# Peptides against a protein of PDB entry 3C2G: the designs that were tried, part 30

Target 1, 209 residues: chain A of PDB entry 3C2G
Amino acid sequence: IRTFDLLGLLLHDSDAIDGFVRSDGVGAITTVVQYPNNDLIRAGCKLLLQVSDAKALAKTPLENILPFLLRLIEIHPDDEVIYSGTGFLSNVVAHKQHVKDIAIRSNAIFLLHTIISKYPRLDELTDAPKRNRVCEIICNCLRTLNNFLMMWIPTPNGETKTAGPNEKQQVCKFIEIDILKKLMSCLSCEGMDTPGLLELRSTILRSFI

## One batch from the design tools (peptide; made by RFdiffusion4, then SolubleMPNN)

Design b1_p11_7_s4 (from b1_p11_7, 6 letters changed)
Fold by OpenDDE base, seed 5:
Structure b1_p11_7_s4 (fold): chain B 209 residues (1-209), chain A 11 residues (1-11)
Amino acid sequence: as target 1 above (209 residues)
Amino acid sequence: MRVPKVLTEEL
């Protein structure tokens, strides 16, 4: 705990963050969060989120790290861990085809649907901080899905990968009425990036047309 | 504490 808090105080700039990531800092965090200590897991996942936009992640071997994190966010009951883990996942897969391939092979698309499905409707949550945190988790999951979908959208200048039959079937689950209602309910949350949510909605809808 | 950039791919 104190070590991650102190490290978070040293990681204020992009160069320090990139230096940490190049020094296998993500591997070090994931080694420490393998211990069954919820405070340590929470602090470690928060630190992963803080470094999740590091350019050095494009050169980091994630074959052992990413499946472990996916398993953690599948089973961990703490919304702060889920928030940090899904936030990290969404950023780490962005613009990194090899990282997307690891995540998809590790059943990430189905996991994102499972996470969204576990939460109640946001209109059933009376506590505004809890409602906003659940909304942020849903947004992290949908943003991760958006970043996956981009690899299958035909670009004028690129070899478009074709989604496999299983991947297509898993993506089709996100047009379920309950998932769409959860996305729409996020637009009413205070402090949310409403423009970003509307863009994400538009991308999801375009991927099914 | 630094807030990470949100990375969303766009068309």
Scores: peptide ipSAE 0.646, ipTM 0.959, DockQ to the pose 0.664
Fold by OpenDDE base, seed 2:
Structure b1_p11_7_s4 (fold): chain B 209 residues (1-209), chain A 11 residues (1-11)
Amino acid sequence: as target 1 above (209 residues)
Amino acid sequence: MRVPKVLTEEL
């Protein structure tokens, strides 16, 4: 716990973060969060989120790390762990085709749907901190989905990957009325990037047209 | 505490 807080204070700039990631810092965190201690898991996943925008992640082997994190966010009951883990997932897959491929093979698209489906509607949450955290988790899941969808959108450069039939079917679940209602409820949440959520909604809808 | 960038791919 105190070690991760100290590391979070030292990781204040992009060069320190990249240095930590190049030194297998993500692997080290992943080793520590394997212990059945919720405070260690919470602190470790928060530190993963803090380094999730590191450029060095493009050269980091994630074949063992990413499936473990996906399993953790599938089963862990703490919203702080889910928030940090989905935030890390969304950033780590961004602009990294090989990381997207690992995540998709590890059933990440279906997991994102499962996470969103597990939470009640935001209008049923009377506690404002809980409501905001659930909204942030849904947004992290949807942003992760956006980053996946972008690889299947035709670019002017002629490189279009086609989604497999299973991936297409899993993506189609995000247009279910209950998922769309949860997305719409996040647009009314205070302190959320409403423009970014509207753009994400438009990207999702364009992937089905 | 540093806030990480939100990485969203855009068209």
Scores: peptide ipSAE 0.644, ipTM 0.958, DockQ to the pose 0.640
Fold by OpenDDE base, seed 1:
Structure b1_p11_7_s4 (fold): chain B 209 residues (1-209), chain A 11 residues (1-11)
Amino acid sequence: as target 1 above (209 residues)
Amino acid sequence: MRVPKVLTEEL
């Protein structure tokens, strides 16, 4: 716990973050959060979020790490772990086709839908901090989906991957009326990127046209 | 605490 808090206080600049990631820092965190201690898991996932924009992640082997983190965020009951884990996932897959491929093979698309589906409607949440945290988790899930969808959108250069039948079926779940209502309710949360959420909604809807 | 960049791919 204290070690991760101290590391989070040392990792203020991009070069220190890249140095930590190049030194297998993500593997080290992942090893430590296998211990059944919720405070340790929370602190470790928070540190993963803090390094999630590191350029060095493009060269980090994630074949064992990413499936473990996906299982952790599937089962862990703490919203702080889910927030940090989905935030890490959304950043780590961005601009990294090989990382997207690992995540998708590990059932990440279905997991994102499952996470959004488990949370109550935001109108049922009276506590503003809890409501905002749930909005942030939903936004992290949808942003992760956006980053996946971009690899299947035709570019003018003609080089696009085609989504498989299973991936297409899993993406179709995000047009369910309850998912769309949750996305729309996040547009009314304070501190949310409303333009980015509208663009994300547009990208999701365009994947079905 | 540093705030990480939000990485979203755009068209």
Scores: peptide ipSAE 0.636, ipTM 0.957, DockQ to the pose 0.657
Fold by OpenDDE base, seed 4:
Structure b1_p11_7_s4 (fold): chain B 209 residues (1-209), chain A 11 residues (1-11)
Amino acid sequence: as target 1 above (209 residues)
Amino acid sequence: MRVPKVLTEEL
């Protein structure tokens, strides 16, 4: 715990973060979070989130790391773990086709739907910090989905990958009215990037047209 | 703590 907090203080610039990631720092974190300690898991996932925008992640082997993290998010009913893990997932898949492919093979799309589906309606959450955290988790899930969808959107200048039949079926679950209502409810949360959520909504809807 | 950049792909 304290070691990860100290490390998170030292990882204040992009070069230090990239240095940590190049030194298998993500592998080191994932090794440590295999211990069944909730505080250690929270701290480790938070540190993963802190380094999730590292450019060095594009060159990091994630074949063993990413499936493990997805499984951790699936089994750990902790909002802080889910927040950090989905935040990491959203950033780590961004602009990295190989990482998207690992995540998708590891059932990430279905997991994202499952996460959103398990949370109550935001109108049932009276605690504002809890409500905002749930909004952030939903936003992380939907942003991860957006980053997946982008690889299947036709660009004027490229061979677009086609979504497989399973991926298409899993993506189709995000047009469920309850998922759309949860996305819409996030627009009313304090401190949310409302323009970014509206853009994300537009991208999701366009992917089905 | 550093806030990581939010990486969202755009069209």
Scores: peptide ipSAE 0.636, ipTM 0.957, DockQ to the pose 0.683

Design b1_p11_8_s1 (from b1_p11_8, 4 letters changed)
Fold by OpenDDE base, seed 5:
Structure b1_p11_8_s1 (fold): chain B 209 residues (1-209), chain A 11 residues (1-11)
Amino acid sequence: as target 1 above (209 residues)
Amino acid sequence: SFEDLYAPVER
């Protein structure tokens, strides 16, 4: 715990973050968070989030790391872990096709649906800090989903990958009425990335039309 | 980043 806090204090500049990542810092964190300690898991996931935008991650093999983190998010009912983990996921898949492919093969789309499904509508959350955290988690999920869906949208100049039947089925779950009601509740939430939500809506529509 | 939401997937 203290080590992760100290590392978090040292990793404020991009060069230090890149240096940490190049030194297999992400692998080191994921090794440590395999220990069944909730405080350690929180601290480790928070540190992962802090380094998740590192340029060096494009050169980091994530084949073993990412499935582990997805499983950790799936089994850990902690909002801070889910926030940090979905934040990491959303950042690490950005502009990295190979990482998107790893995440999708690791059932990330279904996981995102599961995460959104577990939370109540934002309008039902009376506690502002809790509501804001849930809002951030949902935003992370939606950003990640958008990044996945964009791979399957036909562009005029490129061979578009076709989503497999399983991926299509998983995406279809996001248009279920209960999910749509939750997403609509997000539009009224202060702090929601409304532009991002609207972009996702556009992306979903383009994926199904 | 916020820009990553809207960035076209660099294929």
Scores: peptide ipSAE 0.007, ipTM 0.463, DockQ to the pose 0.136; fails the geometry check
Fold by OpenDDE base, seed 3:
Structure b1_p11_8_s1 (fold): chain B 209 residues (1-209), chain A 11 residues (1-11)
Amino acid sequence: as target 1 above (209 residues)
Amino acid sequence: SFEDLYAPVER
């Protein structure tokens, strides 16, 4: 725990972050958080989030790291872990087709749906800190999902990959009435990614139905 | 908006 806190204090600039990532820092974190300690897991995931925009991640093999993180988020009920993990995911998949492919193969689309589904409606959350954190998690999920969907959006002049039948089915889960109601509850939250919701809906309805 | 979420998809 203290080590991750210390590392977090040292990783204030892009060069330090890149240096840490180049030194297999992400692998080191994922190794440490395999120990079933909630505080350690929370601290490790927070540190992952802090380094998630590192340029060096584009050169880091994530084939083992991403599936592990996704599984950790799946099984861990801690909002801070989920926040950090979904934040990491959203950042690491951005502009990186290979990383998107790893995440999708690791059932990330379904996981994002599961995460959103497990939380109550935001209008049912009276505690502002909790509501805000849940909103942030949902935004991370939406950003990640939209980043996946763009892989399959037909461009007038480009060869686009077609989503497989399983991916298509998983994407279509986000237009089911219960999940839509959940997502709509976020519209009242300040800082909600409303454009992301609209993009998600538009993309699914146009390209996946 | 809510209306945007339920707007008809122009195919």
Scores: peptide ipSAE 0.007, ipTM 0.431, DockQ to the pose 0.032; fails the geometry check
Fold by OpenDDE base, seed 1:
Structure b1_p11_8_s1 (fold): chain B 209 residues (1-209), chain A 11 residues (1-11)
Amino acid sequence: as target 1 above (209 residues)
Amino acid sequence: SFEDLYAPVER
C-alpha cells in the first residue's frame, strides 16, 4: 500500500510514467494485487489508472494484463476498484486496435454491461460523492464501449472489421429498456459527458442499421 | 426522452 502511494506521488510527469511503464511497472502492479488484500488492490488499481495514458503502453504486451484486470473488476465489487479499472481500460484501448481486440476477446463488452446493470439509477443516489463516482464509472464504461463499436462502423476510406455474432448479441443488451433508463438518468447529472453519451447512442444505433 | 434515444442517426 505505502509503496504504491509513494510511487503515485513520484509518477507525476509523462517521462517518469513512461519510464515506469518501460520497466514493466504495469506487470509489477498486477503481480502485487494478486494478494487478497482490498486496500492493496485499491492502491494498485489507482496506480494503474495514473499510468493508463502512458505512450509506452502502446509497446507493452497486454495479453496477460487485460484479462487479469477484467477478472479483478468482475470479482471485486468495490467502487474504487471499478472506477480505477474501468478508467484504465478506457484509456488503454484508446487509439490501440490490438488492445481493443484483446479486451473484446476477454469478454470486456459483457463486463461493461454487467457493471452498468449492477449500479442503481443515479437519481436514486442521494449521496453526492457516491453519485459522482457511479457517474464516472458509467462514463468509463460507455467511452470504452464506444471505442469498441467504432471498429465495426464502415468508413468510406477504411477496411472495417465485422463484429462477430457474439459481439453483436452483447451489444444488443445495451438497448434494453432498463439499461436505456440508466443511461438517461446519467444525462441529467451535473458534469456528465452528454456529448459522449449522445455519440455512444449514435454508434449503437449505427451498429443495428 | 425515449424518443430522443431512438432518433435516427443523421447520416
Scores: peptide ipSAE 0.005, ipTM 0.413, DockQ to the pose 0.034
Fold by OpenDDE base, seed 2:
Structure b1_p11_8_s1 (fold): chain B 209 residues (1-209), chain A 11 residues (1-11)
Amino acid sequence: as target 1 above (209 residues)
Amino acid sequence: SFEDLYAPVER
């Protein structure tokens, strides 16, 4: 725990973060968080989030790391772990097609649906800290989903990848009435990226036209 | 980041 806190203090600039990532720092964290200690898991996932936008991640093999993190989020009923893990996922898939492919093959779309399904509508949460954390989690999920869906939208100057039948089925779950109601409740939350939600809505509509 | 929401997929 103290080591992760110290590392988090030292990793305050992009060069230090990139240096840590190049030294297999992500692999080191994922090894340590295999220990069944909730505080250690929280601290490790928080540190993963802090380095999740590092440029050096484009050169880091994530084939073993990403499935492990997705499984950790799936089985660990902790909002702080889910927040950090979905934040890591949303950042690490950005601008990296190969990482998106690993995440999708590791059932990430279904996991995002499961996470959103677990939480009530934001307007039903009376505790402000809890509501804000849930809002951030949903935002991370929606950003990740948008980044996946954009792969399958025709661009003016390029060949569009087609989603497989399994991916299409997983995406179809996000247009279920109960999920849509939860997503709509996010638009009233002050902590939500409203432009991002509107973009996701546009992306979903374009994916089903 | 907000930019990640609109980022082109690296081809």
Scores: peptide ipSAE 0.008, ipTM 0.474, DockQ to the pose 0.138

Design b1_p11_8_s2 (from b1_p11_8, 6 letters changed)
Fold by OpenDDE base, seed 2:
Structure b1_p11_8_s2 (fold): chain B 209 residues (1-209), chain A 11 residues (1-11)
Amino acid sequence: as target 1 above (209 residues)
Amino acid sequence: SLSDLYAPVER
């Protein structure tokens, strides 16, 4: 625990973060968070989030790391772990097609739906800190979904990837009324990426029209 | 890149 806190203090610039990632720091964290200690898991996932935008991740093998993290955020009850894990996922898939492919093969689309589905509507949460954390989790999931959907939208150059039948079915779950209501509820939360959520809404519409 | 609407965000 204290070691992760100290590492978090030392990893304050992009060069230090990239150096840590190049030294298999992500693999080291994922090894440590396999121990059944919630404080350790929370601290490790927070550190993963902190390094999740590192340029060095483009050269890091994630074939074992990403499926493990997806399983962790599927089953772990702590919202802080879910926040950090979904934040890591949303950052690590960005601009990295091979990482998107690993995530999709690991049922990430369905997992994102499961995570959004388990939380109540934001208007039912009276505790402001909890409401904000839940909103951030939902936004992380939706941001990740948006980056997946963009793979299947035609580029100006006419290159289009086709979603498989399973991916199409998993994406269709996000047009459920309850999911759309949660998306709309996030637009009402202060400090959220409202432009990004509006863009996701546009992307969803373009994927089904 | 137009392939990603969301860039990585430092947190």
Scores: peptide ipSAE 0.014, ipTM 0.511, DockQ to the pose 0.452
Fold by OpenDDE base, seed 3:
Structure b1_p11_8_s2 (fold): chain B 209 residues (1-209), chain A 11 residues (1-11)
Amino acid sequence: as target 1 above (209 residues)
Amino acid sequence: SLSDLYAPVER
C-alpha cells in the first residue's frame, strides 16, 4: 500500500510514468494485486489506471496481464477496483489493434455487458458520489465497446474487418433496452465524456444498420 | 448516411 502511494506521488509526469512502464511496472503491479488484500488490490488498480495512457504500453506484452485484469474486474465487488480496471482497459485498447484482439479473445465484450448490467439505473442512485462513480464505470465500459465496434465499421473504400459470429452475438446484447437506458442516463451526468457517448450511439447505429 | 457524418473517434 505505502509503496503504491509513494509510486503514485512520484509518477506525476509522463516521462516518469513511461519510465515505470518500461521497467515492467505494470507486470510488478499485476503480481502484487494477486494477493487477496482488498486495500492492496484497490491501490494497485488505481496505479494501473494512472499509467494506462503511457506510450510504453504499446511495447508491453499484455497477453498475460489483460486476461488477469478482466477476470479481476469480473469478480471483484469494489467499485473503485472496477472503476480503475475498466479505466485501464479503455485506455490500453485505444489505438492498439493487437490489444483489442487480446481483450476480445478474452471475452471482454461480454464482460462489459455484465459489468453494466450489474449496476442499477443512475436515477435509482440518490447518493451523488456513488452515482458519479457508477456513471464513470459505465462510461469506461461504453468507451471500450466503442473502440471495439470501430474495428468493424466500413472504411470509405468499403473495406472492413468482419466480426465473428460470437462477437456479433455479444454486441447484440448492447441494444437491449436496459443497456440503452443506462447509456442515455450517463448523458445526464455532469463531467462525463458526452462526446464519447454520442460517438458510441452513432457507432451502435452504424453497426446495426 | 447520417452515421457517416459522425465517424467515431478512437479514445
Scores: peptide ipSAE 0.017, ipTM 0.420, DockQ to the pose 0.113
Fold by OpenDDE base, seed 5:
Structure b1_p11_8_s2 (fold): chain B 209 residues (1-209), chain A 11 residues (1-11)
Amino acid sequence: as target 1 above (209 residues)
Amino acid sequence: SLSDLYAPVER
């Protein structure tokens, strides 16, 4: 725990973060969070989030790491772990087609739907910190989804990847009324990434309409 | 495509 906190303090610049990632720091964290200690898992996932936008991640083998993290955020009850893990996922897939492919084959689309579905409506959450955290988790999931959906939207050049039949079926779940209501509720939350949510809305519309 | 609508966000 204290080691992760200290690492988090030292990893305050992009060069230090990249150095840590190049030294298999993500693999090291992932090894530690395999132990059934919630404090270690929370601290490790927080540190993963802190390094999640590192350029060095493009050269990091994530074939074993990412499926493990996906399983962790599927089963872990702590919103702080889910927040950090979904935040990591959203950042690590960004601008990295090979990482998107790993995530998708690891059933990430279904997992994102599962995570969003497990939370109540934001209007039912009276505690503002809890509501905001849940909104952030949903936003992380939706951001990740957006980056997946963008692969299947035809480019101006007519080139498009085709989603597999399973992926298409899983994506179709995000147009369910309850998911759409949660998206709309996130747009009403103070301090949320409203531009990003609007971009996702546009992507959903382009994907389904 | 490597294009994303969402860029990485510092947190």
Scores: peptide ipSAE 0.015, ipTM 0.508, DockQ to the pose 0.381
Fold by OpenDDE base, seed 4:
Structure b1_p11_8_s2 (fold): chain B 209 residues (1-209), chain A 11 residues (1-11)
Amino acid sequence: as target 1 above (209 residues)
Amino acid sequence: SLSDLYAPVER
């Protein structure tokens, strides 16, 4: 635990983060978080989030790591683990087609829907810190979804990857009225990435209309 | 409704 906190303090610049990632730091964290300790899992997932935008991740094989992390956030009910894990997922899939493909094959789309579905409406949450954390989790899920949907939007050149039938079916769950209401509720939250959520709204419209 | 997705976000 304290080691991860110390590592997080040392990983304050992009070069240090890239150095850690190149040294299989992500693999090391994922090995350690296999130990059944909730505090260790929280600390490890938080550190993963801190390095999740590293350039070196584009060169890191994630075929074994990403499915493990997806399963971890699936089975762990902890909001802090889910926040860090969905944040990690949203950052690592950004601009990385091969990572998106790994995530999708690992049932990430369905997992994102499951995560959003399990949380109450934001208006039912009276505790502001809890409400904000839930909003952040939903936003991480939706940002990840946006990154997936963007693969299947036709480019001006007419070249597009086609979503498979399973992916299409999984994506269709995000047009459920309860999911859309949660998206709209996140747009009203203070301090959120409103531009990113507006981009997602546009992407959803382009994908389903 | 899908129309709610078109509502302007009050900045």
Scores: peptide ipSAE 0.000, ipTM 0.389, DockQ to the pose 0.045

Design b1_p11_8_s3 (from b1_p11_8, 5 letters changed)
Fold by OpenDDE base, seed 1:
Structure b1_p11_8_s3 (fold): chain B 209 residues (1-209), chain A 11 residues (1-11)
Amino acid sequence: as target 1 above (209 residues)
Amino acid sequence: SLEPLYAPVER
């Protein structure tokens, strides 16, 4: 626990973050969070999020890490774990087709829908910190979905992957009225990236045209 | 252009 907190305090510099990642720091975190300690799991997932935009992740194999993280999010109904894990997922899949493919094969699309579906409506949450955290989780899930959907949107250059029938079916669940209402409620949250959420909405709509 | 979206990172 204290070690991850210490690392989090030291990893403010991009070069230090890259150094940690190059030294298999992500693999080390995933090894440590296998122990059944909630505080350790929270701290480890937070550290994953903190390094999730590191340039060195471009060279890090994620074939074992992503399936493990997705399973961890699935079995740990902890807002901090889910927040950090979905944030990490969103960032690592952003520019890497190979990483997107690993996540999709590991049932990431279905998991994202499940996460969003399990949280209450934001208007039912009276506690502002809890409401904001739930909004952030929903946004992380939807950003991750956006990053997947971009692969299947036709570009002028004509080379677009086609979503499989299973992926298409899973994506179609995100146009459910309850999911759309949750997306719209996030647009009203203070401190949220409204332009990013609007881009996500646009990407979702384009996927169904 | 379609741009990827990033989650905020607290540092």
Scores: peptide ipSAE 0.566, ipTM 0.935, DockQ to the pose 0.690; fails the geometry check
Fold by OpenDDE base, seed 5:
Structure b1_p11_8_s3 (fold): chain B 209 residues (1-209), chain A 11 residues (1-11)
Amino acid sequence: as target 1 above (209 residues)
Amino acid sequence: SLEPLYAPVER
């Protein structure tokens, strides 16, 4: 815990973040969160999120890290773990096709749907902090999905990867009315990345039309 | 242009 807090203090500097990542810091976090301590898992996942936009991640192998993180998110019904983990996932898959492929092979699409499906409707949450956190989790899941969907949208340059039949089936679950309602409810939350959610909506529409 | 979406990082 204290080590992650200390690292968190150093993570205000982009060079320090890159240095940490270059030193296999993500692997180190992943090793530490293998221990069944909820506070440690929360702190580790938070730290993953904090470094998730580091340029050095471009050179970090994630073949072992992503499947582990996805499993961690699957088995820990902790909003903070899920928030941080889905945030990390969304950022690491943003620009790298091979990272997207690792995540998809590790059943990430299904997991994202499962996460969104398990949370109640935001209108049923009376506690504003809880509602906001749930909204943020849903947003992270949907951003991750957006980043996957982008690779299957035809580009003017004609290079489009085709989604496999299983992937298509899993993606189709996100047009369920309950999922769409949750997306729409997130647009009503204060402090949410409304432009990002609108872009996601656009991506979903382009993927299914 | 399709731009990737990023999660906010609190620092």
Scores: peptide ipSAE 0.558, ipTM 0.934, DockQ to the pose 0.684
Fold by OpenDDE base, seed 4:
Parts: structure tokens; sequence; C-alpha cells
Structure b1_p11_8_s3 (fold): chain B 209 residues (1-209), chain A 11 residues (1-11)
């Protein structure tokens, strides 16, 4: 726990983060969070989020890491674990097609829908910190979905991957009125990335027209 | 253009 916090404090610049990632730091974290300690899992997932935008991740094999993380998020009801894990997921799948493919094969799309569906409406949450955290989780899930959807949106050159039938079916669940309402509710949350959410809305619209 | 979205990272 304290070691991960210390590492997080030391990883204040991109070069240090890249150095950690190049030294198999992500693998080290995933090894440590296999121990059944909730505080350790929280700290490890937080550190994963902190390094999730590292350029060196593009060279890191994630074939074993992503399925493990997805399973961890699935089995832990902890908002902090879910927040950090979905944040990490959104960032690592942002640019790399092979990483998207690993996540999708590991049932990520369905898991994201499950996570969003699990949480109550934001208007039912009276505790502001809890409400904001739930909003952030929903945003992380939807941002991850955005990053998946991008690879299937036709480009002017006509070259695009096509979603498989299973992926299409899983994506179609996100047009449920409950999911759309949750997306819209996130736009009103304090401190949310409103421009990013508007881009996500645009991506969703483009994916279904 | 379509750009990927990133989660906020606190450092």
Amino acid sequence: as target 1 above (209 residues)
Amino acid sequence: SLEPLYAPVER
C-alpha cells in the first residue's frame, strides 16, 4: 500500500512513468494485486491508472494483464477499484488496435454495460462524493466504449474494421434509455470533462446511424 | 476527426 503511494508520488513526470512501465511495472502491480487484500488492490489499481497514459504501454504486452484486470473489476464491488480499473482500461485502449482486440475478446464491452447498469441513477445518490465517483466510473466506461466504437466508424477512405455480430449485439445494449439517461446525467456533474462527454455522444450517434 | 478519449489521471 504505502509502496504504491510512494511510487505514485515519485511518478510525477512522463519519463519516470515510462521508465517504470519499461521495467515491467504494470506486470509487477498485477502480480501484487493478486493477493486478496482490498487495500492493496485499491492502491495497485490506482497506480495502474496513474501510469495508464504512459507512452511505454504501447510496447508492453497486455495479453495477460487485461483479462486479469477485467476479471478483477468484475468481481470487486469497490468503487475505487472500478474507477481506477476502468480509467486504466480507457487509456490503454485509446490508440492501440491490438489492445482493443484483447479487451473485446475478454468481454470488456459486456462488462462495461454491466458496470453502468449496476449503479443507481445519480439523482438517487445524496452523498456528493459518492455521486461524483459514480459519475466518473460511468464516464470511464463510456469513454472506453467510445474508444472501441472509433475503430468501427467509417473513415472517408472507406477502410474500417467491421464489428463482429457479437460485438454489435453488445454495443446495441448501450442505446438503452437507461444508459443514455446516465450519460446525460454525467454532463451535469461538477468537474466532469463535458467536452469529452459531448464527443462520446457524437461517437455513439455516428456508430448507430 | 475522431480522437480517442482519455480518463483523467491525478499525479
Scores: peptide ipSAE 0.567, ipTM 0.935, DockQ to the pose 0.697
Fold by OpenDDE base, seed 3:
Structure b1_p11_8_s3 (fold): chain B 209 residues (1-209), chain A 11 residues (1-11)
Amino acid sequence: as target 1 above (209 residues)
Amino acid sequence: SLEPLYAPVER
């Protein structure tokens, strides 16, 4: 815990973050969060999110890290773990096809749907901090889905990959009315990336044309 | 063009 807090105080700039990642910092975090301590898991996942935009992650193998993180999110119903983990996932898959493929093979699409489905509607949450955190988690899940869907959207100038039958079936679950309502409810939350949510809506619509 | 979406990072 104190070590991650200290690292959080040192990781204020992109160079320090890149230095940490180049020194196998992500591997170190994943080793530490294997201990069954909730505070340690929370702190470790928060630190993963804090380094998730590091340029050095392009050179970091994620074949073992992503399946582990997905399993961690699946078995730990902790909002802070889920928030940080889905945020990390969203950022690491954004520009890397091989990372998307690893996540998809590890049933990430189904997991994202499961996470969104387990949370109540935002209108049922009276506590503003809790409501905002749940909204952020839903946004992270849907943003991750957006980044997957982009692979299968026909572009005027390029050959597009086709989603497999399993991926298509898993994606189809996100057009359920309850999922769409949760997406739309996030647009009313203060401090949310409304332009990003509108882009996600556009991506979903394009994926089903 | 379709651009990937990023999660906000709090520091």
Scores: peptide ipSAE 0.564, ipTM 0.935, DockQ to the pose 0.686

